# Designs tried in a protein design run: peptides against a protein of PDB entry 6B4J. Part 273

Target 1, 315 residues: chain A of PDB entry 6B4J
Amino acid sequence: DITMQWYQQLQDASMQCVLTFEGLTNSKDSQAKKIKMDLQKAATIPVSQISTIAGSKLKEIFDKIHSLLSGKPVQSGGRSVSVTLNPQGLDFVQYKLAEKFVKQGEEEVASHHEAAFPIAVVASGIWELHPRVGDLILAHLHKKCPYSVPFYPTFKEGMALEDYQRMLGYQVKDSKVEQQDNFLKRMSGMIRLYAAIIQLRWPYGNRQEIHPHGLNHGWRWLAQILNMEPLSDVTATLLFDFLEVCGNALMKQYQVQFWKMLILIKEDYFPRIEAITSSGQMGSFIRLKQFLEKCLQHKDIPVPKGFLTSSFWRS

## One batch from the design tools (peptide; made by RFdiffusion4, then SolubleMPNN)

Design b1_p30_2_s2 (from b1_p30_2, 11 letters changed)
Fold by OpenDDE base, seed 2:
Structure b1_p30_2_s2 (fold): chain B 315 residues (1-315), chain A 30 residues (1-30)
Amino acid sequence: as target 1 above (315 residues)
Amino acid sequence: MEESRKWLLEWMEQVAAAPPAPPLELPVPP
């Protein structure tokens, strides 16, 4: 399976990255530990600031992240920090930055869906300039949310139940599995972030370049989901999240073919979701139903709430 | 429906394999 090969390649690249900076992470030296913490803060703090900032400040954050990745010194925690402070500094920063973008999907976007857009436009712009950060974003995303690939992890004979639950994306702490509502909330945030990334370009970049991971990957995701049997509650939730965020962009890009796909979802795939939906899961099902019916009736998909406007960039 | 579904899914996969279309015109800051 080409998709599973791609998944594995990204995971292998991520693991290789971790091994590359292991000397920095495992160092017992006090100075190396300080450098590690400074680099980690320099990589992650700017990303945490995205959700609260106007367009002008978003540009400042982007420029700071790009400067750090370019080997330039940046101010962080009242100190000058550079990836040149350690030979493994760049790989470490790329990994931690990518991890932080996915974590903002998992936490911030999960709670505030509109936060997907400013985070995604920065992530897309950084990915364009720093392809390794993009690959690491995918690796982190795929590991936390296998549904972003998409695939459904299978239970293997001899596997511990907790390990299977973790493969499915559940958090398991002290032999307690995460509640389904919290799990779906985190998965929703990550899918919404992904759906925003694939449609957004940094407006101050080279627009003549092809998007490094554009809407064609959105079509691939939908094609793969529609070729899979629906998973109870998960498929209805994530299909809605994806279409709400990037459906307008897909409609504009693929036009008639998008509508054929949406009709296929409503007429063929939706009954399969219904057949596996329990009475306790009707919330996600009804939300998807209402969305599909509204879109087909109006022959339009609305621009998602929080989509970045010209007024945002003038602020 | 099944033939139409297979054709549509194959088309979607082909489009995904093709070079990405130009980015959507995002509102450019003035």
Scores: peptide ipSAE 0.059, ipTM 0.609, DockQ to the pose 0.578
Fold by OpenDDE base, seed 3:
Structure b1_p30_2_s2 (fold): chain B 315 residues (1-315), chain A 30 residues (1-30)
Amino acid sequence: as target 1 above (315 residues)
Amino acid sequence: MEESRKWLLEWMEQVAAAPPAPPLELPVPP
């Protein structure tokens, strides 16, 4: 399976990256520990500062991240920080930056869906300039949300139940599995972030170039989902999240073919979701139903709430 | 319906393999 090969290649690259900077992460040297902490803060704090407030502030954050990845010194925690402070500094920063973008999907976007767009446009712009960061974003995303690949992890003989639950994307702490609502909320945030990344370009970049991970990957994701048997609650939730965020962009890009796909979802795939939906799980099902019916009736997919406008970039 | 589904899914895969059309023009302020 080409999708599973792609998944594994990204995971292998991510693991190799971790091994590459192991000397920095495992160092007992006081100066190396200080450098590690400074680099970690320099990589992650700017991402946490991303907001919907002003395009000018977003540009400053982007420029800071790009400067750091370019080997330039940046101000962080009142100090000058550079990836050149350690030979493993760049790999470490790329990994931690990518991890932080996915974490913002998992936490911030999960709670505030409109936050997907400013985070995604920065991530897309950084990915265009730093392809390795993009690959690491995918690796982190796929590991936390296998449904973003998409695939459904299978239980293997001799596997512990907790390990299987973790493979499915659940958090398991002290032998307590995460509640379903919290799990779905986190998965939703990550899918919404991904759906935003694939459609957005950084407006100050070379827009003549092809998007490094564009809407064709969104189309692929839908094709793969529709070829899989639905999972209870999960498929209805994430399909809605994906279409709400990138459905308008897919409609504009693929036109008549998008509508054929949407009809296929409504007529063929939706009954399969219904068949596996229990009375206690009807919330996600009903939400997807209402969305599909509304879109087909109006022959339009609305622009998602929080989509970045020209007025945002003038602020 | 199954044949139509298979055809549509195959077509979706072909479209996904095609070069993406130009990104949606973000309105750049003049």
Scores: peptide ipSAE 0.057, ipTM 0.636, DockQ to the pose 0.549
Fold by OpenDDE base, seed 4:
Structure b1_p30_2_s2 (fold): chain B 315 residues (1-315), chain A 30 residues (1-30)
Amino acid sequence: as target 1 above (315 residues)
Amino acid sequence: MEESRKWLLEWMEQVAAAPPAPPLELPVPP
């Protein structure tokens, strides 16, 4: 399976990245520990500062992240920080930055769906300039949300239930599995972030170049989802999240073909979702149903709430 | 239904391989 090979390649690259900076992470040296902490803060704090407030502030954040990844010194916590402070500094920063973008999907976007767009446009722009960060974003995303690949992890003989739950994307702490609502909320945030990344380009970059991970990957994602058996509650939730965020962009890109796909979802795939939907899970199903019916009726997919406008970039 | 899904996947993959339509006119900052 080409999709599973791609998944595994990204996971292997991520694991190799961790091994490359193990000396920095495992060092007992006081200076190395300080460098690690400074680099981690320099990579992650700017991402946490991403907001919908002003395009100018977003540009400053982007420029700071790009400068750090380019080996230039940046100010962080009142200190000058550079990836050149340690031979493993760049690999460590790329990994931690990518991890932080995915965490913003998991946490911030999960709670505030509109936050997907400013985070995604920075992530996309950084990915364009630093492809390794993009690969690491995918690796982190795929590991936390296998539905972003998409694939459904299978239980293997001899596997512990907790390990299987973790493979499915659940958090398991002190032998307690995460509640389904919290799980779906986190998965939703990550899918929404992904759906935003694949459609957005950094406006100050070379927009004539091909998107490093564009809408064609969104189309592939839909194709793969529709070729899979639906999962109870999960499929209805994430399909809605994806289409709400990138459906307008897909409609504009694929035109008649997009509408054919949407009809196939409504006519062929919906009954399969319904057949596995319990009475307690009707909320996600109804939400998807209403969205599709409205879109088909109006022959339009609305621009998602929080989509960045020209006025945002002038602020 | 399985054959229809395989056909759907193949069709969608072909569409994805098609040259991207002109980039969505992202609002160019003025």
Scores: peptide ipSAE 0.092, ipTM 0.671, DockQ to the pose 0.473
Fold by OpenDDE base, seed 5:
Structure b1_p30_2_s2 (fold): chain B 315 residues (1-315), chain A 30 residues (1-30)
Amino acid sequence: as target 1 above (315 residues)
Amino acid sequence: MEESRKWLLEWMEQVAAAPPAPPLELPVPP
């Protein structure tokens, strides 16, 4: 399976990256520990500062992240920090930055869906300039949300139940599995972030270049989802999240083909979701149903709430 | 259903592989 090969390649690259900076992460030296912490803060704090407030602030954050990745010194925590402070500094920063983008999907976007767009446009712009950060974003995303690949992890003989639950994307702490609502909330945030990344371009970059991970990957994602047997609650939830965020962009890009796909979802795939949906999970199903019916009735997919406008970039 | 899905997937893959050129007139399913 080409999709699973791609998944594994990204995981292997991510693992290799971790091994590359192991000297920095495992160092007992006080100065190395200080450098590690300074680099980690420099990589992650700007991402946490991303907000929907002003385009000018978003540009400042982008410029800071790009400067750090470019080997330039940046101010972080009252200190001048550079990836050149350690030979493994760049790899470490790229990994931690990518991890932080996915965490913002998992945490911030999960709670505030509109936050997907400012985070995604920065992530997309950084990916355009720093392809390795993009690959690491995918690796982190795929590991936390296998449905973003998409694939559904299968239980293997001899596997511990907790390990299987973790593979499915659940958090397991002290032998307690995460509640379904919290799980779906986190998965939703990550899918919404991904759906935003694939459609957004940094407006101050070279827009003549092809998007490094554009809407064609969104179309592929839909194709793979529709080929899979639905999972209870999960498929309805994430399909809605994806279409709500990037459906308008897909409609504009693929036109008649998008509508053919949407009809197929409603007529062929939706009954399969319904067949596995319990009464307690009907909420996600109904939400997807209402969305599809509304879109087909109006022959339009609405622009998602929080989509960045020209007025945002002038602020 | 499997054949229709296979066709759909092949079709969707073709659309995804197509450069962001104008919507390829996707072959009308036979």
Scores: peptide ipSAE 0.096, ipTM 0.678, DockQ to the pose 0.119

Design b1_p30_2_s3 (from b1_p30_2, 11 letters changed)
Fold by OpenDDE base, seed 3:
Structure b1_p30_2_s3 (fold): chain B 315 residues (1-315), chain A 30 residues (1-30)
Amino acid sequence: as target 1 above (315 residues)
Amino acid sequence: MKENIEWLKKWMEEVSKAPPAPPLELPVPP
């Protein structure tokens, strides 16, 4: 399975990255600990400052992240910080930055869906300049949300139930599994962020270059989902989230082919979702139904709420 | 309509195999 090979390759690259900076992370030296903390803050704080407020502020955040990844000193916590302060500094920063982008999907976008767009445009622009950050974003995303690959993890003989639950993307703390609503909320946030990344280009970059992970990956994701048996509640939720965020972009890019796929979703795949949907899970099902029916009736996919306009970039 | 759906499934499978891969070739699902 080529999809699973890609998943594994990204996980292996992520694991190798962790091993590469282990000396920095496990150091008992006071200076190394200080450098680690400074680099971690420099990588993560700018991402947490991303907001829907102004394009100018978003550009400042982007420029700061890019400067850090380029080996330039940046101001963080009142100090000059550079990845050159430690031989493992760049790998550590790339990993922590990618982790933070995915975490913003999991937390911020999960609660505020419109936040997907400013986070995604920065992530996309950084990915164009720093491909390794993009790979690490995918690795973190795939590990936290296997449905972003997509695949459904299977229970293996001898596996602990908690480990299986974690593989499915559930948080398990003190032998307590996360509630389904919280799980779906986090998965939704990550899928929405991903759906935003694949359609957005940083407006101040070389837009003549091919998007490093563009809408073709959105098409692939949909095709893969449709080739899988639906998972109860999860598939209806995430298919809606994906189509709401990137359906307009896919429609514009793929035209008639997109509509053929949407008809296939409605006429062939949607009944399969219905067949596995319990009475307690009808919310996600009904939401997807209403979305598909509305889009097919109007022959249009609306621009998602929070989509960045030319006015945003002039602010 | 059914023949069109099977054709659409096959076509989506084929398109899922051929998206212009960025340098990180998304392994097109087989």
Scores: peptide ipSAE 0.088, ipTM 0.647, DockQ to the pose 0.138; fails the geometry check
Fold by OpenDDE base, seed 1:
Structure b1_p30_2_s3 (fold): chain B 315 residues (1-315), chain A 30 residues (1-30)
Amino acid sequence: as target 1 above (315 residues)
Amino acid sequence: MKENIEWLKKWMEEVSKAPPAPPLELPVPP
């Protein structure tokens, strides 16, 4: 399976990255620990500062992240920090930056759907300049949300139930599995972030370059979902999240072909979702139904709420 | 309501006659 090979390659690259900076992470030396903490803060704090407030502030954050990844010194916590402070500094920063972008999907976007767009445009622009950060974003995303690949992890003989639950993307703490609503909320945030990344380009980059992970991956994702049996509650939730965020962009890009796919979703795939939907899961089902019916009736998919306008970039 | 369903059916018929969509299986970039 080509999709599973791609998943495994990204996971292997991520594991190799972790091994390369193990010396920095496992060091008992006080100076190495200080460098690690400074690099981690320099990589993650700018991402946490991303907001919908002003395009100028977003540019400052982007420039700071790009400068750090380019080996330039940046100010963090009142200190000058550079990836050149340690031989494993760049790999560590790339990994922690990618992890932080996915974590913003899991936490911030999960709670505030509009936050997907400013986070995604920075992530896309950094990915364009630093492809390894993009691969690590995918690796982190795929590991936390296998539905972003998409695939459904299978229970293997001899596997602990908790390990299977973690493979499915659930958090398990003190032998307690995460509640379904919290799980779906986190998965929704990550899918919404992904759907925003694949459609957005950093406006101050070289627009002649092809998007490193563009809307063709959105088409692929939909196709792979449609070729899979639906999961109860999960498929209806994430299909809605994806189409709400990137459906307008897919409609503009693929035109009539997009509408053929949307009809296929409504007429052939949606009944399969209905057949596995319990009375307690009607919320996600009804949202998807109403969205599909509205889009087909109006022959339009609305621009998602929080989409970045020209006025945002002038602020 | 009935007019909207007939309109939708006609539109679906027009869309169905359009050239085939790209294959559902897009090759994953290596």
Scores: peptide ipSAE 0.027, ipTM 0.640, DockQ to the pose 0.041
Fold by OpenDDE base, seed 5:
Structure b1_p30_2_s3 (fold): chain B 315 residues (1-315), chain A 30 residues (1-30)
Amino acid sequence: as target 1 above (315 residues)
Amino acid sequence: MKENIEWLKKWMEEVSKAPPAPPLELPVPP
């Protein structure tokens, strides 16, 4: 299967990256430990500072991340930090940066859906300049949210139940599986971040170049979802999240073809979701229903809340 | 309408089997 091959390729690249910087991560040397911590902070703190407040601040964060990835010294924790401080510094920073972007989807976007857009535009702009960071974003995203691929992990003979639950994207701590609502909340955040990345371009980059992972991947994702049997609660939740965030962009890009897909979702796929939806899962189902009906009735997909405007970039 | 839905299903199946970077230009149904 081509989708599973792509998934595995990204996971293998991510694992190889981890092995590449193992010398830095496993070092007992005090200076190497200091460098590791400085690089980790330099990679992750700027991402945690991303907010909806001002475009100028977002530009400063982007420039800092790009400078770090370009081998330039950056100020972090009151010190000058560079990936050149260790031969494995660049690979480590790329991995930790990508991990942090996905973690912001899992945590920040999950709690504050509007945060998807400023995080995504920085991630997209960094991906354009640093393709390896983009591949690592996908690898982290796919590992935490297999529904972003999409595929449904299968239970294998001899697999522990906890390992299967983790493969499905659940957190398992102290032999306790995550509650369904918390699981769906985290998956929603990651899907919303992904849906934002594929539609956003960094406004200060070369916008004439093709988006490194653009709306065509959004179309592929929808097509793949529609060719899979729906999962109870999961499919209705994530399909809504995806369409709410990138439906307007897909409508603008694909026009009549988008509407054909939306009709297919409503008339063919939605009844299949309904058939597997229990009374306790009606919330996600009803939300998707109302969204689809409203969009088809009005012949419009609204611009998502939190979408970055020209006024944001002038602030 | 039903014939159009079955065509759309097949088309979505074909699109889903495309490489991770599908073409921006989608085939138009006949």
Scores: peptide ipSAE 0.026, ipTM 0.633, DockQ to the pose 0.125
Fold by OpenDDE base, seed 4:
Structure b1_p30_2_s3 (fold): chain B 315 residues (1-315), chain A 30 residues (1-30)
Amino acid sequence: as target 1 above (315 residues)
Amino acid sequence: MKENIEWLKKWMEEVSKAPPAPPLELPVPP
C-alpha cells in the first residue's frame, strides 16, 4: 500500500532524526544540557506565542523561527541562541519545532478551533522554506493521529492492549486509557490543524511556488476516508472537523467535483456512518448531518471561523 | 431526497466552468 509506505517512510525519517541528535539529548555534560534546553526553548516558545492578535506579531514569530532554522542567532530567554552551538542543534530544533506544531494542534486547537489558522499559516510558511520540518510535522501528526494519514492501526497477535490503544492515538497512563471525549478532542485539534495547513500559504513568501503539501492532499485524504469503512464516532467527528476547516477551500479549488464528493458523502457514506453510530454517539453524527445538509441546501461551504483575513495581515 | 440530488446535479451542470481536475478520481461507491 502506497499510503502505508509513505507513513512508514516518514516515521523512519523521524526516528533517524532522533538518532542523529541522541548525543545532544543524552549528554550528561552541563554545557550540552544547557544548549539543549536553550535550543528547545528557542524552537518551542515562538510557536506557543502564536495568536490571532496581530499579523505583525505573527510575522515576527515567523521571522524568528526562520532565522533559528537558518543558523542565525536568535534571542531566547535573554540569551543569544543558535543551532550552530552544537553539531546536532539543527536536527534537534527541526524535530522539536515540528513536535511543537503538532502539540499545538493536540492542545490549543483542540480547545480553541480558531487557533488552527495562525498556527497553520506559520507551519505552512516554515514548511515551504524548510521541507524537513514539514516531513517531521507529518511524522509527528501521523504518529499521534493515524486518522490524519488516514489509516486504522490493526491489532496484531501478541500485542498488549495498551500498546494497541496508543497506536490508535489514545493516551494511556498508569494503565488507565484516556476518556473517549478527550481522545476525540485531541484528534479533532490535530485534524483541524492539518486541514488548515494544506490550504494556507504564508503571505510574505514566494506565492509562485506550489504549496509543499497543498489541497491535493486534502482531496486525497477525503478520497481515502471514503474508501475506508467508517469507525464509530471517530469518522463522523473527524470528517466534520476536516470539512468545516477546509471544505470552503476545497469547494473553491475543485468546484463541481467537490460537490460530487459532498453528495457521495451525504448519500452513500453518511448512511454507513449512521449504521454504526450508537445512541451515545449521536452528537458527532448530528453535527455532521446538520453541516452536510446546510452546505447542500445553501450550495455553499462557509469560510471557517478564525480564517485569517486581509485585515489581520494589516494589523 | 431523490429530488434534491437531481436538483443538485442540474446546479452542478450550471456551475460547469470546468474546475481544475482533482488529483484523484472520486471514489466509486461500493
Scores: peptide ipSAE 0.028, ipTM 0.654, DockQ to the pose 0.042

